# Peptides against a protein of PDB entry 5H65: the designs that were tried, part 49

Target 1, 294 residues: chain A of PDB entry 5H65
Amino acid sequence: QYLERTPLCAILKQKAPQQYRIRAKLRSYKPRRLFQSVKLHCPKCHLLQEVPHEGDLDIIFQDGATKTPDVKLQNTSLYDSKIWTTKNQKGRKVAVHFVKNNGILPLSNECLLLIEGGTLSEICKLSNKFNSVIPVRSGHEDLELLDLSAPFLIQGTIHHYGCKQCSSLRSIQNLNSLVDKTSWIPSSVAEALGIVPLQYVFVMTFTLDDGTGVLEAYLMDSDKFFQIPASEVLMDDDLQKSVDMIMDMFCPPGIKIDAYPWLECFIKSYNVTNGTDNQICYQIFDTTVAEDVI

## One batch from the design tools (peptide; aimed at target 1 V51 M220 V243 D244)

Design b2_p17_3_s4 (made by RFdiffusion4, then SolubleMPNN; from b2_p17_3, 9 letters changed)
Fold by OpenDDE base, seed 4:
Structure b2_p17_3_s4 (fold): chain B 294 residues (1-294), chain A 17 residues (1-17)
Amino acid sequence: as target 1 above (294 residues)
Amino acid sequence: MQELPDFSEDDSRKSLL
C-alpha cells in the first residue's frame, strides 16, 4: 500500500496503530556502540538476549572440558570418533566425532564435527578448518548438545544460538533425520535437535527530527536496514566499519543537524501498556538505508 | 510488539567477538 509522507507533528497527534512514511533527520541514536546494538531474538517467545562474550563461552567450555567422553558413545553409524589426550591440564580428553553421510566421511569442508571436551580456542580452530562444529557432551544413551548458552552450531566465524525457553532438545542421533549430511543448514540442524534458533538483530533507538516534531523510533532488524547481517557484524571488522560509516553519514559528529542528510523510512505506531499507563511507541519497518547520502 | 529496550544496563566492557 502506498503511504504518503506524513510530518512528525501530525503523527504525534494520532492514535495507534498506524503506518507512516516519513522523512526526517537522525538527531541521535542509542546505543552509540555497535556491539551494544547486536542482540539475539527469539522468533517464538520474542525474548531479547545478549550475545555471549568470549569470556562467557570460555567458562561454558571449561566446564564441559571437565567431563570425560563416554567410550560407549563413540563410533556409531552416524559418526566416527577420535580421542586426544592433552599434554597439559592433567591429560584432558577431547573427543571429535566426524559425522558421516550415508556411512561415508564427507570432504572436510562438508563435514560436521561434534566436539566433546574442547576449549573455545580448539572449537574455533576446528570450525575454521571444517566449517561446521557442534559442541556436545556425553549423555546417558547418546551425545547431547553441550549447552544452549553456547552456540549449538559454529560455522566459520558465525555462532548459531538457540532459545533456552522454547527449545526441547533432542539427542544427537536425531541428525539421522537429515537426508543431506553435507550442507548442514543451521535451521535444519536446529529442527533435528529440537532447537528454536535465535536471530541476530540490530536493536537501536532513533531520535528522528523533521523540523515539525521529534519522535523516537525503535529499530529491530537482522539484515535489511543496513544491508549487513547482524549475524556476521561482530566477527568482521569491515562490516563493523561499514555500519559505523552509515551511522556517521546520517548522524555526523561535530556538525549541526541542519547539515544532516534526510532519512526516508517507514514507521508503525503501536500501543504499549505499562501498568496503568498507555504509551504510543514507534518502530521502523521495511526500510533500507541508501548507500549514498541523498 | 515489544517496549523500547533499555540499554542502560548494557555492560560497557562488552567486546566484539
Scores: peptide ipSAE 0.024, ipTM 0.531, DockQ to the pose 0.465
OpenDDE base, seeds 1, 2, 3, 5: peptide ipSAE 0.020, 0.020, 0.022, 0.020; ipTM 0.537, 0.515, 0.499, 0.520; seeds 1, 2 fail the geometry check

Design b2_p17_4 (made by RFdiffusion4)
Pose (drawn by RFdiffusion4):
Structure b2_p17_4 (pose): chain A 289 residues (1-273, 279-294), chain P 17 residues (1-17)
Amino acid sequence: QYLERTPLCAILKQKAPQQYRIRAKLRSYKPRRLFQSVKLHCPKCHLLQEVPHEGDLDIIFQDGATKTPDVKLQNTSLYDSKIWTTKNQKGRKVAVHFVKNNGILPLSNECLLLIEGGTLSEICKLSNKFNSVIPVRSGHEDLELLDLSAPFLIQGTIHHYGCKQCSSLRSIQNLNSLVDKTSWIPSSVAEALGIVPLQYVFVMTFTLDDGTGVLEAYLMDSDKFFQIPASEVLMDDDLQKSVDMIMDMFCPPGIKIDAYPWLECFIKSYNVTQICYQIFDTTVAEDVI
Amino acid sequence: SPTPRTRWEQRQDEKLS
């Protein structure tokens, strides 16, 4: 009834901060390599970070495999422990600690594992069969998180990361403070270990063109715009293909802008200290499948 | 095998080549 759209030339003449409903074509976008759009964002210090690569994580887990699990830290009231020996793996030993709920191991889909000396591949397989996995190492007096460079919790396809700057790391026995040992809420796990969780976000720069003007608008969201979770997309081939198709739909390579579909959205202007623009309250996924 | 992420990175590189 009162749906009206503001041309871009009118927006460029106005001061910030304001909000606009617009309709424009996506002339171009960055990043050209879409995997680079997935960033980690700390809600406490507002720093943006790259997600560690497989090679980075492999280095951490292999380095963890050189250390011997300490027998003194095995079989507590918090967890049962099991050590596996290996052959042709530089004498590697793998410790898996099964976390108990009130002195009893829960069902596998509710059971959290702590693992010393495991590979990324093994941890991912364990994450399918069990609730979740925390990579750990034998500290002086207690089990401790392997490294904040690696995920503090792998749950399903989500690798949860913490902020190195904002976190004050606590040892594993502090998991006793969790209300139960079956729900394993990632924020609750992070609080018990003194970790400030990072948030996954899609970060992209859109060049919008409606024929009256041109404008650069940022995309920064976790799951609204694509209806695809940023927290899952790097570990899910189907979600990656969906992102590829949506961006190919709005901005197909090689063909002209005349043939592109229109992008209906809101944008908000703001002062940085020059005026910048950002997409908000917008989803392409409600009308596109 | 490489993670989904590595496979996606490779597909993006191929596409832009």

Design b2_p17_4_s1 (made by RFdiffusion4, then SolubleMPNN; from b2_p17_4, 7 letters changed)
Fold by OpenDDE base, seed 4:
Structure b2_p17_4_s1 (fold): chain B 294 residues (1-294), chain A 17 residues (1-17)
Amino acid sequence: as target 1 above (294 residues)
Amino acid sequence: MPTPAEKFEKRQEEKLS
C-alpha cells in the first residue's frame, strides 16, 4: 500500500504502531565501526549474538582436535572415511568423512566433508576446495556436530551458525533424510540436524533528521538495505568497501549536515515497555538505499 | 595473512582514529 511522505515532527506526535514513509538526512549512525553492526539473529527466539571471532573458533577447533576419532564410526553407508596423523602436534588424528549420495561419492564441487579433529585453517582450506564442510566429533553411537559455537556448515567463505537456545541437535546419520546429497542447502542441513539456523543481519541505529524533527530508527536487515548480504560482508573486501562507501555517502565525514543527501525510507513505530515506562520506537523496513545521491 | 574480517576491523579503526 502506498504511503504518503510524513514529516518527522508529525510522526513524533503519533501513537504506535504505524507505518510511515519518510525523507530525512542521516545525521549519525551507530555503531560507527561497521563490522560491529554485523550480528547473528535467531528467527525463533530473536536473540542477537556476535559473530564469533577467528580466535574464538581457533579455541573451539583446537579443543576438538584433542579428541580421537572413534574407529567404529568410520566408513558407514553415509560416508567414506580417511584418517590422517599429523607429524607435529603430538600426532593429532584428523578424520575426513566424505558423504556419499546413494552410496556414490559425488564430485568435489558437490561433496560434503565431515571433519573431525581439524583446525580452523584446515577446515577453511577444505571448504574452499570442496562444496561444504561440517565440523564434527565422535559421539557415543554416531558422529555429531562439534559445537554450535562454531559454524555447523561452511561453504566457501560462508559460515553458517545455529542457535544454541533453539536447536535440538540430532546425529549426523540424520543427513540420510536428505534426498539430495549434492547441493547441501544450509536450511535443509540444519533441519536434518535439528538446528535452528541463525541469520546474519546488519544491526544499526540511525539518527534521522528532516529539519522538522529528529528520531532514532533501528535497522535490522540481512541484505535489502545495502543490497549486500550481511552473511558475506565480513569475508569480502569489496563488500566491506561498498558498505563503507554507502555510509560515507549519507554521512560524509568533515561535511556539514546541510550538505548531506536525503534518505528516503520506510519506518514503523512500535511500543516498547520497560518496566513502568512505555516508549515508542522506530524501525526501518522495506528500504533499499540508492548508490546515487538524490 | 590477515583475514578479510581483520582487514575490515583495521580499516574501520584507522578511519575513526
Scores: peptide ipSAE 0.265, ipTM 0.866, DockQ to the pose 0.728
OpenDDE base, seeds 1, 2, 3, 5: peptide ipSAE 0.256, 0.260, 0.254, 0.254; ipTM 0.863, 0.864, 0.861, 0.863

Design b2_p17_4_s2 (made by RFdiffusion4, then SolubleMPNN; from b2_p17_4, 5 letters changed)
Fold by OpenDDE base, seed 4:
Structure b2_p17_4_s2 (fold): chain B 294 residues (1-294), chain A 17 residues (1-17)
Amino acid sequence: as target 1 above (294 residues)
Amino acid sequence: MPTPAERFEARQDEKLS
């Protein structure tokens, strides 16, 4: 529905919940370090968590690399297995399981690899060469997802994560339920393995000023606000620069706010209870920023 | 070489330093 533009001074006097259309200047925003705005969000339990750093993943995969692949779990109807022994002193065993589609190995660009005992570097190399990679470990009766603290699925440079709280992991053989074993849609893989996939989101706080009042609004958005996927920004220099440019356009450093461009957006108010304290908060929604200054 | 994420952090740190 159409909303008339409402000045911030009027909004600040009203009860929640309500929706508004506003025109305001972005006085400031948090976090200033934009990489810190990228979070993982669970659509089910609504927890926000940090995107794991490479150092975190290194630790997880290092631990996984200490486990020896179980020979009893190799070469099933679902996958063909190849084993490598590293040349280092420990002679680490690495297993790569090539998932088959109806008993046939697909092309490399359609192939899902299950990697057991691989390092982050090895996994990333394979994910860049093949369609999809899942880090796994040997369970008692089947291969299992290695760790939800690491990606459950890597496709190129995209790391797909799952919610530890909401997921009820199932063994790898449940991938058999997928009719199409070539496209490897993340949501389908997640469903088969009992994973609730996390969503990449930009999480920011905007301080908005229209000259009549000042209001802080919360932004949680995956790809609409910037027209840039939060899921890709950490792995793409150009997207990073674009986000930075957009924020600099609306909140240019070194100049007065009277020279800032106007931001048109929708905000919704909502009530938040913290103990005995009731507070009205605001969230930006259904808003896409323009690429040029208007 | 640094990853894209590391470069992102570095650029932001430099920008705000």
Scores: peptide ipSAE 0.365, ipTM 0.902, DockQ to the pose 0.735
OpenDDE base, seeds 1, 2, 3, 5: peptide ipSAE 0.355, 0.355, 0.357, 0.359; ipTM 0.899, 0.898, 0.899, 0.900

Design b2_p17_4_s3 (made by RFdiffusion4, then SolubleMPNN; from b2_p17_4, 9 letters changed)
Fold by OpenDDE base, seed 5:
Structure b2_p17_4_s3 (fold): chain B 294 residues (1-294), chain A 17 residues (1-17)
Amino acid sequence: as target 1 above (294 residues)
Amino acid sequence: MKTPAELFEERQDERLA
């Protein structure tokens, strides 16, 4: 990408849509708290959603744990099943289904587990020990995904979510359509189960000032801007610290803006209509700040 | 490496924890 640098005062006078290269200081940004900037975005309907909190997930899995696994759905050609009865909670039944590859159980690091009746804590522990976990429930004739308000797939510390609006869920036996039952690519799993996967994104508003003018620019980015995946940042303290350090570097607290470093980035303008009022908005794109910091 | 089933059988004391 080659664009000549344009001062903000000139940009503010021009019609949209256009693309610009700018050099400006980050006067301020919002939200200030990192966890508030991470959202889930549907690539199909474009709805932005909040990432569920642990408390939300606890409720969902607790509700699921009140249901007893259906014995007639255990041990199919697709999976082998094992049942546990807990000592607490009046003997809660937990079912773990081990998905087979061509009728053979794969290695632990390649195995997909289907979990019935598990708590969030139990599911997370399993996902750390094995490759992949899907929370499920016993349907009428087959296992089914538990709830799209919870992750449809957990791989290590990564929680994969689906769009409730755009998804048309299919039963677990549709995983048979996957030839390779070892890699468990999230998009492939989603496709087999009729799920439109949501994307983790950083959503922030930057106030940019180059001394000639001030404008607000919108940031919606998954992994380019910080060179840190939005999908991993909430579960990794070191990644959170890295993002905070980057933001503090460009917008240091307690000092004057004259001492702020310059930020080079690309922005695009676009028109937004609100009734009879036409407004020009700006969005950051194709920008990586981490390379400038390191 | 062991299969998940084998591991679970060997570590029944841990179960899901």
Scores: peptide ipSAE 0.269, ipTM 0.845, DockQ to the pose 0.021
OpenDDE base, seeds 1, 2, 3, 4: peptide ipSAE 0.083, 0.131, 0.092, 0.202; ipTM 0.767, 0.779, 0.747, 0.824; seed 3 fails the geometry check

Design b2_p17_4_s4 (made by RFdiffusion4, then SolubleMPNN; from b2_p17_4, 8 letters changed)
Fold by OpenDDE base, seed 1:
Structure b2_p17_4_s4 (fold): chain B 294 residues (1-294), chain A 17 residues (1-17)
Amino acid sequence: as target 1 above (294 residues)
Amino acid sequence: MPTPAELFERRQDERLA
């Protein structure tokens, strides 16, 4: 829908909610570090969470590795199981369960692995060879997801997370409900296991200045603004460089704002109330930045 | 002992043979 460009000074005088088209310079933004701007968002409860760091995952998987796989849960109609004993002093037991499709083991690029007792390093190695990996543990009657603080599904370098608040976890045998056990779609896996998947989002605050006024606008976007998926950026150096280049283009360091390029975007205003205090906030929406700027 | 990946590959080879 068409919106006429509105100067910031006029916007700042108007009540919310409203939508605007603006042209402004990006005076500054926060956070400055890209990795700090990538978060996990629940589409249901709308909570924002930090993406777990490698160190966090190490702890979770190390803890999981202290548990011995239950022999009674091995080799079901759903999966074939193999147990390894590590050569370290602890003699850790690692169970790998290969999920079958109609009783037949699929090709590696189609195969889902359930990993019990694996370290992050081991899981990462396997994720490079197989379609998907799910970290699991032995439950009372079935294998269960290890921990929602860790990925529920790993595909290559992509870690899929679930919302602890909104998810009602179900046991691994619920994967039987999937007709096709060769194409492991994250949303389908999540649904089968009772998981509400989290979404990777860029979260930033832009300070915009068009010469008539200054306005702070919030950006929460998964893949539209940069035309780069937030889900992939943390694991791809080239994508990180691209985002950095875009931000440096609009907000070049060491240069006066008068020389900054103009940014065209859409913003919407909304009310935030705290007791008797009413504040108007702004959010960027339906905006894609172009490489060429005016 | 073979790695999980190695074992899987061996099993696939045997199945396809």
Scores: peptide ipSAE 0.243, ipTM 0.819, DockQ to the pose 0.016
OpenDDE base, seeds 2, 3, 4, 5: peptide ipSAE 0.079, 0.045, 0.035, 0.037; ipTM 0.760, 0.691, 0.675, 0.702; seeds 3, 5 fail the geometry check

Design b2_p17_5 (made by RFdiffusion4)
Pose (drawn by RFdiffusion4):
Structure b2_p17_5 (pose): chain A 289 residues (1-273, 279-294), chain P 17 residues (1-17)
Amino acid sequence: QYLERTPLCAILKQKAPQQYRIRAKLRSYKPRRLFQSVKLHCPKCHLLQEVPHEGDLDIIFQDGATKTPDVKLQNTSLYDSKIWTTKNQKGRKVAVHFVKNNGILPLSNECLLLIEGGTLSEICKLSNKFNSVIPVRSGHEDLELLDLSAPFLIQGTIHHYGCKQCSSLRSIQNLNSLVDKTSWIPSSVAEALGIVPLQYVFVMTFTLDDGTGVLEAYLMDSDKFFQIPASEVLMDDDLQKSVDMIMDMFCPPGIKIDAYPWLECFIKSYNVTQICYQIFDTTVAEDVI
Amino acid sequence: HSHAFSTDLYPSSSYYE
């Protein structure tokens, strides 16, 4: 009834901060390599970080495999422990600690594992069969998180990361403070270990063109715009294909802008200290499947 | 489609198989 659209030339003449409903074509976008759009964002210090690569994580887990699990930290009231020996793996030993709920192991889909000396591949397989996995190492008096460079919790396809700057790391026995040992809410796990969780976000720069003007608008969201979770996309091939197809739909490579579909959206202007723009309250996924 | 998201820098979903 009152759906009207503001041309870009009118927006460029106005001061910030304001909000606009627009319709424009996606002339171009960054990143050209779409996997680089997935960033980690700390809600406490507002820093933006890269997600560690497989090679980075492999280094951490292999380095963890050189250390011997400490027998003194095995079989507590919090967890049962089991050590596996290996062959042709530089004498590697793997410790899996099964976390109990009131002195009883829960079902595998509710059971959290703590693991010393495991590979990324093994941890990912364990995450399918069990509720979740925390990579750990034998500290002086207690089990401790392996490294904040690696995920503090792997749950399903989500690798949860914490902020190195904002976190004050606590040892594993502090998991006793969790209300139960079956739900394993990631924010609750992070609080018990003194970790400030990072948030996954898609970060992209869109160049919008409606024929009246041109404008650069940022995309920064976790799951609204694509209806694809940024927290899952790096570990899910289907969700990656969906992002590829949506961006290929709005901005196909090689063909002209005349043939592109229109992008209906809101944008908000703001002062940085020059005026910048950002997409908000917008989804392409409701009308596109 | 373009396969712009694809890379060998991150593990594939096959790790969960």

Design b2_p17_5_s1 (made by RFdiffusion4, then SolubleMPNN; from b2_p17_5, 8 letters changed)
Fold by OpenDDE base, seed 5:
Structure b2_p17_5_s1 (fold): chain B 294 residues (1-294), chain A 17 residues (1-17)
Amino acid sequence: as target 1 above (294 residues)
Amino acid sequence: GSNRFKTDLYASSSVFD
């Protein structure tokens, strides 16, 4: 893609939709806190939603833990089941189902666990040990996904979410359609279970200034802009530091804008109607930040 | 491989203690 560089003052006078290449300074950005900029995006219905907080997940899993696993659904051709009873006052029952590959249990690091009645803490511990975990509940005829408000798949520290609007959930036995029951690719699991996976995205608003004009541009990106996956940043301190460093580089605190580095990027304009008001908005696209900015 | 899995399975019980 080739576009001639256009000054912001010229862009601000043009009708949408258009695509531009620009060179501007990042005067400011919002939100300022990184955790507020990470959202979940549905590629189908385009809904943006917040990443659930730990407290939200605790509530969901605590509710799930009040349900008793159905004995009739244990030990199928797809999985072997084991039941634990906690030693607390309630004597909570937890069922862990170990998914088999062609009737044989795979290696622990390749084994998918289905868990009934586990707390967030317990699920996280299991995911660290076995890698892949799906929170489930006992349905009438089969195990079912617990709740799309919680991750449908946890792999290590990565939480995979599905879209409530676009998903049509299918029972756990549909995992039989997967030929390879060792790799547990999130997209494959989602497809088998009728889930439309949500995508982690950075969502930010940049105020850009090239000296000729000021323009606000919207950023929604998964892994290109920062060259850091939005899906991993919340759980990795080093990645968080990297993003912070990049933003501090482009928009250093306590320094005048004249000393800011130049940001080269692509933006597209589009029309937005809000009631009776019609306005032109701008979005950054196909842009990767350079660490060697001048 | 089987021994590793068995060990991990037994260790998993401690998660719920």
Scores: peptide ipSAE 0.169, ipTM 0.819, DockQ to the pose 0.035
OpenDDE base, seeds 1, 2, 3, 4: peptide ipSAE 0.155, 0.161, 0.106, 0.139; ipTM 0.821, 0.818, 0.797, 0.810

Design b2_p17_5_s2 (made by RFdiffusion4, then SolubleMPNN; from b2_p17_5, 9 letters changed)
Fold by OpenDDE base, seed 5:
Structure b2_p17_5_s2 (fold): chain B 294 residues (1-294), chain A 17 residues (1-17)
Amino acid sequence: as target 1 above (294 residues)
Amino acid sequence: GSGRFETDEYASSSVFD
């Protein structure tokens, strides 16, 4: 539907909820650091959480590596198992389970690896070679997902996370429900294992000024605003540079706001109740910024 | 890679060395 452009001074006088098309300059934005703007969002409980740092993952996998793989859980109809003993680190045992498709090992790029006792570095190396990796541990009667604080699935450089609050984990044998065990779609894997997958999102606050008024608008977007997936930006230096360049274009450092480019976007207003106070807030939606520079 | 592999062949991997 078509929306006529509305000046900010008029919007600031209106009740919520409403949708607007605006043209304004980006006076400032928060957070300034890109890493701080990328969050994980649960589509079910709507919790926002931080993306785990590499150091956090190291701790989780280090703890997992202290556990010995259960021999009784190796070599099932679902997977073939191989055990490595590291030369260093006091002979740490690492189990790799190669998931079969109808009893046959698929091509390496199609094969899902279940890793028990691997470090973050080792897991990342394997994910680059085999594409799909799930960190697991030995449960009572079956392999189980290691920890929802770590990725439930690693594909190349992409880490897929699940919601601890909303997920009801099932054992690894539930992967048998997948008819095709070569195309490991994250949503399908999550469904089979009882995981509610989290979504990577950009979370930013924009201060917008069109000369008639100043308005603070919230941005929560996965891949539309920058035309860059939030799920990939943290692991790709070129994508990070692209986002930084876009933000620098709209907020050029050392330049007066009069010289800033105009940003056209859609915003929606909504009511927020904080105790006895009713506040109107604004969120950017259905907006893609045009990148003419790169 | 995208080729066929055997688990026994892969057991010689240096990933964990």
Scores: peptide ipSAE 0.089, ipTM 0.768, DockQ to the pose 0.035
OpenDDE base, seeds 1, 2, 3, 4: peptide ipSAE 0.083, 0.084, 0.086, 0.088; ipTM 0.766, 0.766, 0.766, 0.766

Design b2_p17_5_s3 (made by RFdiffusion4, then SolubleMPNN; from b2_p17_5, 10 letters changed)
Fold by OpenDDE base, seed 3:
Structure b2_p17_5_s3 (fold): chain B 294 residues (1-294), chain A 17 residues (1-17)
Amino acid sequence: as target 1 above (294 residues)
Amino acid sequence: TSGRFKTDKFASSSVFD
């Protein structure tokens, strides 16, 4: 379906919901800092959440590290367990459970580790050596996920989170349902453990100006708009630089808007009710950053 | 080189609706 270009002044007068094709300049955007624009989104309940900070994770894992691993839950058909006792005054015990594939330990790069009692630093070190790590705790009858406030799965530098509202957690032994215990696909792990995985998304507000009017358009996108995964950008300096370069191209600092590039995109209008107030809002959709060869 | 928003094929719904 083809949409004709509509000037912003006309759009601003129309009722929602509608879809539009526009040509405008990006006058400004918020938030200005990239890390503030990355959120976690639930595909079921649509709640937006902040990505936990390292400090938050430190607290969670530190609390978990005060718990002693249950010996009765060690060395099952699913995993082999090793325990370390720290030399500090408290004698903290850390259990690492190596998940087996059909009774055989896989290669380190394909092995899933279940870590019980580890600090964030220790977990991160292990995740660099082993492809996949799940923070766990001793439950009543089985190992359980430590806390949905922390990642349910860490793969390298990528932290996978689950929705607290929509998830119904199942015990670790449910990983047995996975036929392939080497690839550890996040969605498969989540399904096995009853987790609704959260999606990393870019959340930004673009102020668009076409000379006839100005409107704010909401951007929520995971990997299509920038052609950069929101899930990876926080941990990759090169990707961060790329996003910054893109935004600088669209909205050059220190330059007047008259020199800004013209941008074409789709926006949709929708109604929002806040108490007694009805407001029309706009969202960018089906749009990708493109470089024009001049 | 200039940047622009490139529209994809028009669809009735976006990724999140």
Scores: peptide ipSAE 0.037, ipTM 0.485, DockQ to the pose 0.026
OpenDDE base, seeds 1, 2, 4, 5: peptide ipSAE 0.017, 0.022, 0.017, 0.016; ipTM 0.485, 0.472, 0.504, 0.456; seed 5 fails the geometry check

Design b2_p17_5_s4 (made by RFdiffusion4, then SolubleMPNN; from b2_p17_5, 8 letters changed)
Fold by OpenDDE base, seed 1:
Structure b2_p17_5_s4 (fold): chain B 294 residues (1-294), chain A 17 residues (1-17)
Amino acid sequence: as target 1 above (294 residues)
Amino acid sequence: GSERFKTDKYASSSYFD
C-alpha cells in the first residue's frame, strides 16, 4: 500500500512495529569495507556466518587431499571415475568423478564433477571448464560431501554454502533422485544432499539523517538494494566497484552532509527486548537505491 | 564452451601441472 513520507523525528516517537517511507541522507555506514559487509545467512535458523576466506578453503582442501580415494567407490551407475597421481605434490592421488545422465556423459558445460583430493586451484580450474563441481570424500559406503565449511557446490566463480546447524547430510548417490542430471540447480542439489543452503546477504548499518532526527537502520539484503547479487560481488571486481561507487555517491568522503544526496527508502521498526530493557530498532526493506536532488 | 570431451584429458597431471 501507499505510504506517505514520514519525518524521522515523528518516527522516533512512535511505538513499534510500524512501516515507514522516509527521505534521509546517509550520514555514515558500517562496516566501511565491502568484504566485511557480505555474510552468509541461514533462512532456517537465521544465523549469520562469515564467508570463508581463500586461506580457509585452502586448508580444508589440503586436509582432504591427504586422504586416498577409495577404489571401491569408483565407477558407479551415477558417475565415471578417473584417478591420477600428481607429479609435483609428493604423488597425491586425485579422483574426478564425472556424473552421467542416464548412463551417458553430458556436454562439458552441463557435466557435474565430483572432486576427491583436489586443491582449491584444481577445483576452480575444473569449475571454469565444467561449471559445476562438488568437493567430495570417500565415505564408508559412498562418496560424501567433503565439508560444509567449504562450498558444497562451485559453479564458475560462485561458491554455494550450506548450514552446518540445519543440514542433515546424505550421501552422493542421492543425486540419483534428480531426473535431470544436466541442469545442476543449487537448490535441487542441496535438497538431494540434505543441505539447507545459505544465502549471501549484504549486512550494513546505516545512520540516516533528514534534518529532523537521526536513526540507525539495519540493512540485510541479497540483491535488491544495490541491484547486485551479494553472491557474486566478492568474485567480481566490476561489481565491487559498482557498490563502492554507490556508497561513495550517497556518503561522499570529505564533503559536508548538507551536500549529500537524498536517499528514499522504506524502513520498518521492531522491538528488541533484553530482560526489562526494551529497544526499538529499524530495518531497511523493499528498497532499491535511488537519488533525489537537494 | 559446450563440447563433448574425453575424461582422460581433464583427469590428468598434464592438465593441472
Scores: peptide ipSAE 0.439, ipTM 0.929, DockQ to the pose 0.046
OpenDDE base, seeds 2, 3, 4, 5: peptide ipSAE 0.433, 0.434, 0.438, 0.430; ipTM 0.928, 0.928, 0.929, 0.927

